# Ledger of designs, part 41: peptides against a protein of PDB entry 3WG5

Target 1, 218 residues: chain A of PDB entry 3WG5
Amino acid sequence: LAKNIVYVAQIKGQITSYTYDQFDRYITIAEQDNAEAIIIELDTPGGRADAMMNIVQRIQQSKIPVIIYVYPPGASAASAGTYIALGSHLIAMAPGTSIGACRPILGYSQNGSIIEAPPKITNYFIAYIKSLAQESGRNATIAEEFITKDLSLTPEEALKYGVIEVVARDINELLKKSNGMKTKIPVNGRYVTLNFTNVEVRYLAPSFKDKLISYITD
Target 2, 218 residues: chain A of PDB entry 3WG5 as posed
Amino acid sequence: LAKNIVYVAQIKGQITSYTYDQFDRYITIAEQDNAEAIIIELDTPGGRADAMMNIVQRIQQSKIPVIIYVYPPGASAASAGTYIALGSHLIAMAPGTSIGACRPILGYSQNGSIIEAPPAITNYFIAYIKSLAQESGRNATIAEEFITKDLSLTPEEALKYGVIEVVARDINELLKKSNGMKTKIPVNGRYVTLNFTNVEVRYLAPSFKDKLISYITD

## One batch from the design tools (peptide; made by RFdiffusion4, then SolubleMPNN)

Design b1_p11_2_s4 (from b1_p11_2, 6 letters changed)
Fold by OpenDDE base, seed 1:
Structure b1_p11_2_s4 (fold): chain B 218 residues (1-218), chain C 218 residues (1-218), chain A 11 residues (1-11)
Amino acid sequence: as target 1 above (218 residues)
Amino acid sequence: as target 1 above (218 residues)
Amino acid sequence: TVFYPIDFETV
């Protein structure tokens, strides 16, 4: 019997146009192989809003479920990472990770201080993050507070408040807990029930380019 | 029986003179083929006011209904996009999209700060956006607040407040929900009842020029 | 020239 495949790939570091390329490549591979799902192990402090929005769109256009897994312990889905998670089919977090802190900024001043975004931009992202939460049946109030209060949550808090779907220590626990769950957004217009009973886990490696860029940006 | 045709085209990115050319081309094709309507899938962060006003005029001069559909999820009809939507025959939004943030600006300073428009310009666009809302029977108070408060709304909020007419996940749901609706502004001097019961959907591709410009501006 | 940009810088 053809084993159902689950892909696992890592995205680490700042969200940029290169991160979009990674998401696109990983999802495309998993789509081509008709995977049951792809799990993206995410660890990001945030990044560019344009890249983030493109990534969200790419996830939402996926032919297969895309699971964002904040991993390993000590990782975060901070800022842009939270938006990406909220745009995905399922969110999981490992213990000792965080999510939130989504206030947009224009950048950093020469002295390292944050340049605040004008209300126009802030309000745009409030609407955007709320829409992601609402569409996915997640807590839109907390999503807004990720911006307005710069709120950050533990996995347990995020689960309690209905921001995320799973707390799991590792891939095996994630697969076990998410088995039989429905995607929080449609895949090809349909909510999919995840089937992880007899799956082969395939790990995707970063490309040479991905490694080089990560090396330069870190 | 000759199938009624609905055209679908995508407009993505900044609103410019090139965007006007896209609108004009798409609408012209649909007019020539006596389409039941054209749906423009819109995703824009905004753009030039001159181009925006020209696009609104082109929509208002259309011989067929022009439906603005903020799509896909993660897209926006931000700033100039909101004006375009308010000038159209019907507005739809996908879940996970946004509309609003319409305050005019003169540009950005070297430090990335917004250069505010003088009151004269701001007041002009307040009057303009209110007129679009009033003519289309949409919420003129909220339209004004898109400027004065830089307000952005989710699809659900926009529907609730009477800014938009439809929330739909995809083209099929849009056609289903908008079937039998009247256009919010006249087509050739008459309010048209949309008929989407037995339609063929035709997708229009961007021209080579459109693709090239998108590539350069992204 | 009047612009209506939402330039998304950093999130």
Scores: peptide ipSAE 0.026, ipTM 0.308, DockQ to the pose 0.141; fails the geometry check
Fold by OpenDDE base, seed 5:
Structure b1_p11_2_s4 (fold): chain B 218 residues (1-218), chain C 218 residues (1-218), chain A 11 residues (1-11)
Amino acid sequence: as target 1 above (218 residues)
Amino acid sequence: as target 1 above (218 residues)
Amino acid sequence: TVFYPIDFETV
């Protein structure tokens, strides 16, 4: 029986147009090989809203399930990372990670203070994040509070409140716990039941370009 | 029995004079072929007020029903997109999309802050957006709040409040749900009942010019 | 010129 493949790739750092290219490349590889799923190990402090929205669209257009895994311990799906997670087919977090803090900002002043976004922008992203939560059957009230209260949650809290689906220490535990779960959004118009009983895990390494740009943006 | 045709075209990005040309081209093709309707898959962050008003007029002058579909998931009918939608024969949204945030601005300052429009301009667009809602039998109070409160809504909220007519995951679901609906504004002075029981879906691709300009404006 | 942009800010 041909082994089903699960891809694992890492995305770390700020969300930019380059991060979109990473998502697109990784998902495309997994699609081409008819993988059972791809797991994206995500660690981000946030980034650009435009890039984030494009990434969400790319995930939603995926021909295979895209699992966002906030990993390793100490990682975050902060700001843009939360939106990406909420737009995905399944969210997992490792113990010692965080999710939330989604309030949009215009940038930083010369003194490092946050320049607040006007209500127009804030309200746009409230609607957007709530729509992602509602579409995926996740907690839309908490999703709103990620903005209005700058709320951040632990994995256990996020699971309890129905923001995420899995808390897992590593890829093996993630595969074990998510086996038999349905995707929270459709794949090609269908909710897919994940089958991880006989899978080969394949790691996708960052390209040389991926490594160089991460080095420049850090 | 000659298959009725439904055209589908995509408009993505800022609303400009070029976006008007896209609307005009797409609607003209559909009119020439006596299509049952045209569906415009719209994804816009907003744009120019003058172009928006021209687009609304072009839609209202259409010889066939023009359906605005906020699609794909993650798309928005933001700002100018909301006005366009409210001026159309039917509004649909995909899950994970948004509509609203219609407050006019004069532009951006050097520091990226919004330059507020004077009350005269704001009041003009309040009257304008309310007129579009009233003409189409949609929620004029919410339409006003899209400006006065910079309100943005999810598809489910927009449907619930009577801002839009359909929530649909894809074109097939849109056709299924909108079959037998009446247009919210007249076509050639008549409210048309949509008939999508035996239709051929034809996609209109962007012209080379459409692709190039979208690339420059992104 | 009157604009209706949503400026995609940092999130």
Scores: peptide ipSAE 0.029, ipTM 0.320, DockQ to the pose 0.135; fails the geometry check
Fold by OpenDDE base, seed 2:
Structure b1_p11_2_s4 (fold): chain B 218 residues (1-218), chain C 218 residues (1-218), chain A 11 residues (1-11)
Amino acid sequence: as target 1 above (218 residues)
Amino acid sequence: as target 1 above (218 residues)
Amino acid sequence: TVFYPIDFETV
């Protein structure tokens, strides 16, 4: 029986336009091979809002399910990472990871203090993050609090509050637990039931260019 | 006689991953309609290097000629905008515009001073910008000086030094002057002779999402 | 992260 393919790729570090290229490349490879899904092992402290919004759009345009997996233990989907997760077809977290802290900032002041975004920007991202939560059938109240309270959640809390779908220790447990789940957003206009029976896991590596840019931008 | 279509779209503000989405959307529309070309009216002070590199790649993958037009008078293709221009099939500038100032920075310090990029990063972008110039048959020495001297040029200087191909006051003059020019880089592996005889100009507008993101990021 | 001189909102 021809094995369904599940791709796994890592995206680590700041969310930038280079991160978009990584998402685009990895999703495109998985699309071309008609993969059952791609799992993105995400570990990010956040990044640029514009890059984040493009990544969300690229995920939403995917021809296959994109699973955001906050991995390994100690990783975070902080700030921009939370938005990306909320824009994805399924969210998983490993034990010892975190999600949240989504308040937009303009940057850092001369003394290293955070420059707060003006209310107009904060309110925009509140509306945006709530829309992502609502569209994916996830907890929009908690999504708002990721901004208004800079709330960060454990995997257990995030699952309990209906922010995420899976807590998994590794890829094997993720595949087992997500098998038969419906995507939280459509794939090509349809909600897809994940079929991780008889799958081959293929790991994608960053390109030489990806490694070089990551080396420069991190 | 069926009129060839030339699309014109505006990209203004910071080069971000959202800017990539605008480029991608506009070029895709023009590709789908088999346009003779798309002219991007570019006005940017610069932006993210990663977004810039993705935009350059998207332009290089275009199925139609992409003309970067620094417009209107008072506009600039500063920093990231220069790289984008050098990666394009043709560069035009309006009188009173500028191009250059390409030195990479890490950001701004606490006191608002520029944090200089380390030599390894600066040298990477010197090699990158020189490659863009060489691949497009443009002045690689000046391209290097855009970084090493933070050089900015007028349209007349840029034309004189072989950095750009056209100085034009408006779209009509641009079409007139660029008619019969060869693209500086290939389109689908071939250098194309532009044919702006009997063309219809179609203006593209930013999407509602584009307007919203631009409003937030500017 | 490499930037060209620009202010960005971060999340």
Scores: peptide ipSAE 0.030, ipTM 0.303, DockQ to the pose 0.167; fails the geometry check
Fold by OpenDDE base, seed 4:
Structure b1_p11_2_s4 (fold): chain B 218 residues (1-218), chain C 218 residues (1-218), chain A 11 residues (1-11)
Amino acid sequence: as target 1 above (218 residues)
Amino acid sequence: as target 1 above (218 residues)
Amino acid sequence: TVFYPIDFETV
């Protein structure tokens, strides 16, 4: 009986074009091996909206379920990370993590102050994040408030409000709790029921390039 | 007679947060040494709007004139590069370079197609680029067309239309031609007349971090 | 690849 394979990879740091490359690489590997799913352990303070949108698109085009797991404890799916999560097939969070804080900014001034995005941009991302939430059957009102109130949630709150699907301490608990869940968005046009029975977990390491970029962005 | 120092540094590739760090580092070094100016040899296809705006702000806050030099031949100040140039104290271009193509995009789709920015974003950047042009006494109509028509100009055209100030083949010609020119925007609240008589040219190398980032982005 | 000022809004 061919063991179902679940890949696990880590994406940490700012969401950039390099982060897209990481997502693409990891998902592609898992697709090639016809994995049951890939779990991306995500820890990000946010990043680029363009990269975020591309990552969301890459996830949505995945031939396999992509699970975003905000991990380890202390990690966040902040800003861009929230969008990515909302664009994914399943969201999990470890205890002691956070999600939200999605207010777009134009950047930081030299004094470290935030340059506010114009209402036009803010409204665009409100519409965008709401669409992600709606498409995934997640709480679009809270998704909007991630922007309008710069709201951040605990895993328990996020679960309660229907933003995420699973709170899990580790990969094993995640697999156990998510087993039998349907993906929140379709995989190849169909909602998939996750099967994590008798699963082999395979960890993907960052490429040398990934490590180098992470080192530079840290 | 203390030799006037002009720093020259290279910034190549995508405009990112790392590019901001490069600008900040280079300008800071030149400021610390009370340089007459810093010339940034710029070759960019564009990049992040946030980073671009931060770079513009950093240039505008410079204690010394910042000259953007689109160099070498074949280089471009495309998109974000155009904004940066328009935000600078003086723009020069080498023969065989280009400037323009400033239409904002949200990113690239997985198929490599451009994701168009909504009109709201486009209009924001139209207003922004026009403001940069107006503040610098440069052609705001052409600046707008860099977006609305995705216009790209040769150095000769850019000079003719009053987008740039100098066409120069090398640093020596640039210094010669720009000597006695007033900055197009103020330095510390005053328009400065450039003095490149008996100048020592000092080249700044990328930091190890800069090199590493460039290697990864290439 | 002309990287337009991709309104890389930081989100």
Scores: peptide ipSAE 0.027, ipTM 0.307, DockQ to the pose 0.370; fails the geometry check

Design b1_p11_3_s1 (from b1_p11_3, 4 letters changed)
Fold by OpenDDE base, seed 3:
Structure b1_p11_3_s1 (fold): chain B 218 residues (1-218), chain C 218 residues (1-218), chain A 11 residues (1-11)
Amino acid sequence: as target 1 above (218 residues)
Amino acid sequence: as target 1 above (218 residues)
Amino acid sequence: VSFYPITFEDK
């Protein structure tokens, strides 16, 4: 019986070009095994916009469903993490996790003030985040407000407002709740119905490179 | 003639345990050659408080003067970068660079809001940054305001208020302006008068590890 | 565009 495999991998820390490499490696492994899905346990305060956009593109190009799971309790998909989540095939959050605060900044000025992104950049990311929400059938008004109001939501609020699809305490509850759900974006041009009946869960360990970078960014 | 050598190395990106390794490696190389000083071209948005404190300690333990140079134009010594600068033997800034915004945060909440540090942590870092300023004979009031007001300064303001020692466009101007200055903190228990007469400038390249981490954190 | 610049202690 061709085993229905679900991969689970953790991505923690800042969104950088290395985070892209982590996503790419994890998704590629799961694609090679024709997994039913990969669940990425995401905990990020945010990071680089370029890396974020590349990650979103890599997720959208995935041959299998990519589920972003904001986990464990206390984790966040803040800033760039929210964009990544909104670009994914399904968003889950554990109780006590967070999503939002998506305002782009150019960095911190000489005076440590947030260098506000000029209206041009802000408007670009408003359009971008709204497109991610619209394409995924998620709340585009709230997605915009993640920028314009620096809004952020609890899992319960995010579910209520139609930003996310699942609130789950652990992988087992996530698999149970997401079983039979359709992906929010296409996989290979088609919306996939998730089949988590009798699945084998396989955890992917961070590579030596991943450990080094987590050690470096942690 | 024992060559007066000044090392120059770049540290860019987030302040992490790897940034500590970069500082340690660069300073160690310069110490081994009994360099007149090392200039660290710093461009950081900030990072981890633990790594920052370790870096400050490593600078303070240096056998040679460590000059933090906020460079190039557009660079910042934001947040953790300001602490590092304030802990160094001399601070220089290029025009169009920045220093400040030192308010500690616990991270980003579930709602992407900055999780404000509790008053206990804020007060700890106020005391810490004030001590760095006082020990270096820099403006402790402004150092406190980097936290309490999220204050940040241009190079011209930072110089005017006695936060930094030099505004310089390039390494040559920095060497020229800092020549004959005393270090703001001791080197091996003594304040050193910088001697940049007929110095050889040696640029240190990032290690393979440094490149990998910069690639990862950038 | 970066979102990071913070001084935080990861607990």
Scores: peptide ipSAE 0.029, ipTM 0.306, DockQ to the pose 0.225; fails the geometry check
Fold by OpenDDE base, seed 2:
Structure b1_p11_3_s1 (fold): chain B 218 residues (1-218), chain C 218 residues (1-218), chain A 11 residues (1-11)
Amino acid sequence: as target 1 above (218 residues)
Amino acid sequence: as target 1 above (218 residues)
Amino acid sequence: VSFYPITFEDK
């Protein structure tokens, strides 16, 4: 039987326009090879919301399932990472990772204090994050609380509250647990049942340009 | 006598593609009004190098002098901000601000440690920052040390070492001290003598979109 | 190359 291909790529650091290019490149490679899915090992403290929104849109336009995997242990899908995860076809987390803390900020003051966004902007992102949760059949109340309470959850809590779909220690456990799951959002207008019974895992590395721009933009 | 117009705008937070849009918008407004200059009150911990390079290019293509003013006290032109400053027509700093810390990093590890760039990338930015310093008649040795030693300077040190042109407490002192100075880089192929003898200061505010995207991207 | 301090760009 021809092996289904599952791509695995890492996206680490701040969410930026370069992060978008990484997502786009990785997803495009996996699309071209008609992969069963791509798993993005995500570790981000957050980043730019414009870049995030573009990434979410790129994920939603994917011809294949995009699984956001908060990995390795100690990683986070903080802030922008939570939005990206909530916009994805499946969310997995490794033990010891976190998700949430999505309150929009205008930046940091000179004294290191957070400059809060005006209510209009906060409310925009509340609406946006709730829409992502609702569209993906995830807990929209908790998604709102990621902003309003700056809530951060463990994988166990996130699973329990219906924010994520899988807790997995590694790619093998992720594939095993997600096998037969339906995508939480459509792929080309259809909810897809993941088939990880006979898969080859293919790791994608950052391009030299990716390494350079990641290096430059970070 | 018709008052020369000097625009003042604030750019705060991380250097991103949105920051480029802010620079472009602000400079374009000032260009359209044939302003004597635009002063950008810059407060940044750094950001994306792609965005930074685009901002530097936009400044260098300006039809009017662009003054980077590290302001207010407590602000920094850290990392990407230093490159932007070194690419500008004039650098000013308020007392209690800083400039430097330009070492390129690939990001942060899960334990919060900096992931260093490979030597090839570090060397690229050494060459780039030195070029900016040389082109602007500023201290290229110190510019290199902003990377190699992660050097951060006070306004007094930066002035002393020939990195910046003005230390000023406020816009009025900046205008007074920079009056009659030549731009450190050309404006439309010519070094311009700043004329702040009879000026109207016009403040530009962030657009609603700017506020939103700044809010979103930070 | 985030010249970023760990600015959690909290969205």
Scores: peptide ipSAE 0.027, ipTM 0.279, DockQ to the pose 0.209; fails the geometry check
Fold by OpenDDE base, seed 1:
Order: C-alpha cells, then sequence, then structure tokens
Structure b1_p11_3_s1 (fold): chain B 218 residues (1-218), chain C 218 residues (1-218), chain A 11 residues (1-11)
C-alpha cells in the first residue's frame, strides 16, 4: 500500500524573495509526490510585505495542504510570519513560541527607530489580515489587533482565541493532533480532511543557495 | 447550439500604460467573439492615475460586460485597482482579498515617506471616485472614504456596504452567483442581464510582452 | 516593487 507521505521543511530568517523561492520549491516537491501534506517549520522575525503576499498566494494555490508549524521552542511567526500562517491550511505552534506583532513599517532609521507606515498602508494590511482570518475561519478581531495593538500571543492564547488550530511539542504530536482535522481553507476548491495515519515523514533539506542566503541574512 | 463564451484573463501588478494595453487587448478579443462577458482577475497594489482613468474609459466603452474579479486569495484591488473596479459592470472578490486605499499620492520620497497630493488633486479624485460609485449604484460614501480615510475593506465588508456585488471562491462560483444579475453600468446603452447558463470558459494568456513587463515590475 | 497601495498622478 503506497505510504502516505508528509513532507517537512524548515524556513528560518527574514521573509524575502528567496523565502518565496523556498516555499515554492518545497510545495512543488510535495505536490509532485502527491503528499498528504507539507509541514513548514517556520521561524521568522518578519520581512518584506511583497514576499509575504506572494508566499500566501503560493500556499493558497497549493495542490496539497500546507501546514505552518512555528517550531522549535523559542521560534516565532512574527510580523510577516503571522500573515503567512493565517494564509495557510493549518497553523500549529510549539510551546515556547510566539505569533503576532504584525504592524507594518517602512523600515528602520539610521538610529534604529522604526519608520512608521502611513495610515494608508496600515489600513491596507488591516484589511488584508482580517480577510485572511475570515477566509480561514480564524479570529479576525485578534488578527486586526496584531496590527493595531502590536499584539503577540503564546500558543495557548492563540489556540484559545481561535487564531491557530494546534499546539504540539514535535512533528509526531502535530500529526497525531491534526489527524482528522479539516483544512481551514480549501485545497483545489475542497476542504480536505487530513489523514496522518501510517504516514512516512520525509524531510526536505534547504538547497545550497538557501543555506548561503540564510547565512548571509543571519 | 452556439455555446455562450465567457473569457477570463489575469491582470497583475502595477497599473501602467502597459496595463491599459492588456485591458484593451483582452476586451477586444472578447468583443470580437461576442462573448457573454469577460472576467478580469485583478491583483494590483495600484499605479498610475492616467492609466487608471484610461482603463476605466475602455471598460465603459466595452461592447460586452467587463467583470472585475479580485483574485486569487491574497490579491487586492488597491488604490487604482479600486477605481477600475468601480468603473466596471460587476465587481467580485475572492475571500482573502482586499479593496480600497485610494488616496492619491505624488510618489515616495527618498526616505520612503509618501509625498502627499495637494488638496486640488485629492478633491479631484474624491469627485471622480464618487461619480464612479454613483453611476454604478455603489456606495459613494464608502468610495469617498477610500480616499479620505484611506479605508480598505474585506470582501464581506465591501459586499455588506454595497461596494461590490459578489463574493466568490473561484470562477465557477462567480458564474453561478452572478448569473441573472444586471450589470451595474450599461453595455451599449443597456443594462444587461448576465447569462452564465451553459457557458464555455475560455482563458486568455498574457502576451510575451505582458509576461516580460510583469517580470520586470515584480 | 512597492506593494503599497499607490495612485500616482503624472505631472
Amino acid sequence: as target 1 above (218 residues)
Amino acid sequence: as target 1 above (218 residues)
Amino acid sequence: VSFYPITFEDK
């Protein structure tokens, strides 16, 4: 009997065009192999809005469920990472991780102070993040507050408030807890019931280029 | 029985003179084939006001209904895209998309700050956007607030406030929901009842030039 | 590309 495959890949660091390439590559591999799902272990402080939006689109265009897993403990899906998570088929967090702090900024000044985004941009991303939450049946009020209050949540809080679907210590617990859950957004126009019974876990390694860029950006 | 044809084309990226050429080409093809309608899948952060106004005029001169569909999820009809939508025969949005943030600007400064438009320009576009909303029987108050408050809305909010006509997950749902609707502005001087029963969906591809420009602007 | 909502007037 063909083993159901679950891919696991890691994305760490700032969200950039290279991070898009990582998502695209990883999802494409998993699609080609008709995987049951791909789990992306995400650890990001945030990054570029353009890359983030492209990543969300790529996830939503996936032929298979894309699960964002904030992992390991101490990791975050901060800023752009929260948007990516909210655009995904399922969000999981490990204990000791965080999500939120989504207020857009234009950048940092020479003195390290934040250059605030104008209301036009802030309101755009409020609408965007609310839309992601609403589409996925997640807490749109909290999603807005990730911007308006720069709110950050623990996994337990995020679960309680209906921002995320699973708190799990590791991949095995994630697979166990998410087994039988429906995706929060459609896959090929259908809400998929996840089947993680008797799965093979297959880890994807970063490319040489991915490693090099991560090294430069860290 | 000659199948009623609905064309679908995608326009992504900044609104420019090249975007006008895309609209013109796509609408012209659909007109030549006496299509029941053309659906433009729109994803734009905005762009040039001149190109936007030309696109609106081209839509209003169309011999067939032009439906603006903010798609896929994560897309936006931001800024100039909102004006284009408001100038169209029907607006649809996918879940996870946004519309609004229409305040005109002169550009960005070297430090990334917005260069504000003078009151004369802002007032011109307030009048313009209100006119588009009024002519199409859409919410002119909200249209004004897209400028004065830099407001952005979710599909659900936009539908609720009467800015848009349809929320749809995909082309099939769009065709189903919009079937029997009247165009919000005239086609050849008449409000048309859309007939999407037993239609052939025909996708238009971007030209080589369109692909190249998209690649350069991304 | 600035993905910020933009509407520029040509001078």
Scores: peptide ipSAE 0.037, ipTM 0.299, DockQ to the pose 0.109; fails the geometry check
Fold by OpenDDE base, seed 5:
Structure b1_p11_3_s1 (fold): chain B 218 residues (1-218), chain C 218 residues (1-218), chain A 11 residues (1-11)
Amino acid sequence: as target 1 above (218 residues)
Amino acid sequence: as target 1 above (218 residues)
Amino acid sequence: VSFYPITFEDK
């Protein structure tokens, strides 16, 4: 029996294998408790493409809806964060956040300059991000431009262009606005209508490991 | 009821998010069928640290023993592959394979030169690889030297130093030698004694997606 | 392959 529970957890910092561990742990806890959904408050400048794709797959395999919420104001779902959002069941953003800037890079040189990815890699991620947008019924043209133009959007622009589903100031407004919305991707092969009527909000804290990893990677 | 089945699958190429998808898919299939174990024939030059750590976590969360088998002759568990092996329930190597060379890098410059990782990152992975070795009762000193000296070992050296558990020419010899061995890490919180008496070997083929990803990343 | 800021490749 579904418990009228929504979990909220925070993921902050670079997208790495530890970020995957955070996603997996948080989603697993919410799945085990048969939550109505989990909201992940995401604030990331980007990170690793492999971790990102693993996170996307983990979200797609979730037994419950996973809502990516770019939060708080000043946060971003930059680069890898945009892919993760596009792979999720619902995207929300707080006012004063950003999404986009998805151009892949090979890394940074010793002088801090960006090492550009070869066209083969760029084209691969163009196809991948377009696939995520198409699968979720989101704007695949803008998703491509997140790479080709390194485009960054405000929440209002992202909503307008059909990249995201909700602009919300806080969790209460997010629950209010997303109540009755259909997931943008399936849960266990079916699109779910979100029901946040009379839900308990449960916050998940980062583990000691999560805190240590964040400290080492920041 | 455990079926007297051992799955065998191949993972070849760079460790990426798609490699995680392969591990997750293969282990999940073997878990669903209540296999006695899964053997992953691993051949990797390395890859991404985040994908690697996700793979390690996925192995640690497996409901069945996951055996990493560096195979065929000429294959390697280089860099990220070594970490994955050290995170597994049992490591085997075929004669003529290698393990080690675990020094983290930031990537390659445009001229193909290696961009060195800063000491902070190197020290992080030293601590991480030592943890994997210690948790699995393997040689943590050699594990550190895989980074600090960029050490690579033959199967015979790796066995001698207590890095791996089995040297085997093929799956049949691996099953024969590993029969009655205890897992080097727990399965569901318990060390398992492998029982390969009268087992059926089932080979898992790569998915169409796995083949396409390998083609794009190689 | 990474997205800003840093790709770590293990080779």
Scores: peptide ipSAE 0.037, ipTM 0.284, DockQ to the pose 0.204; fails the geometry check

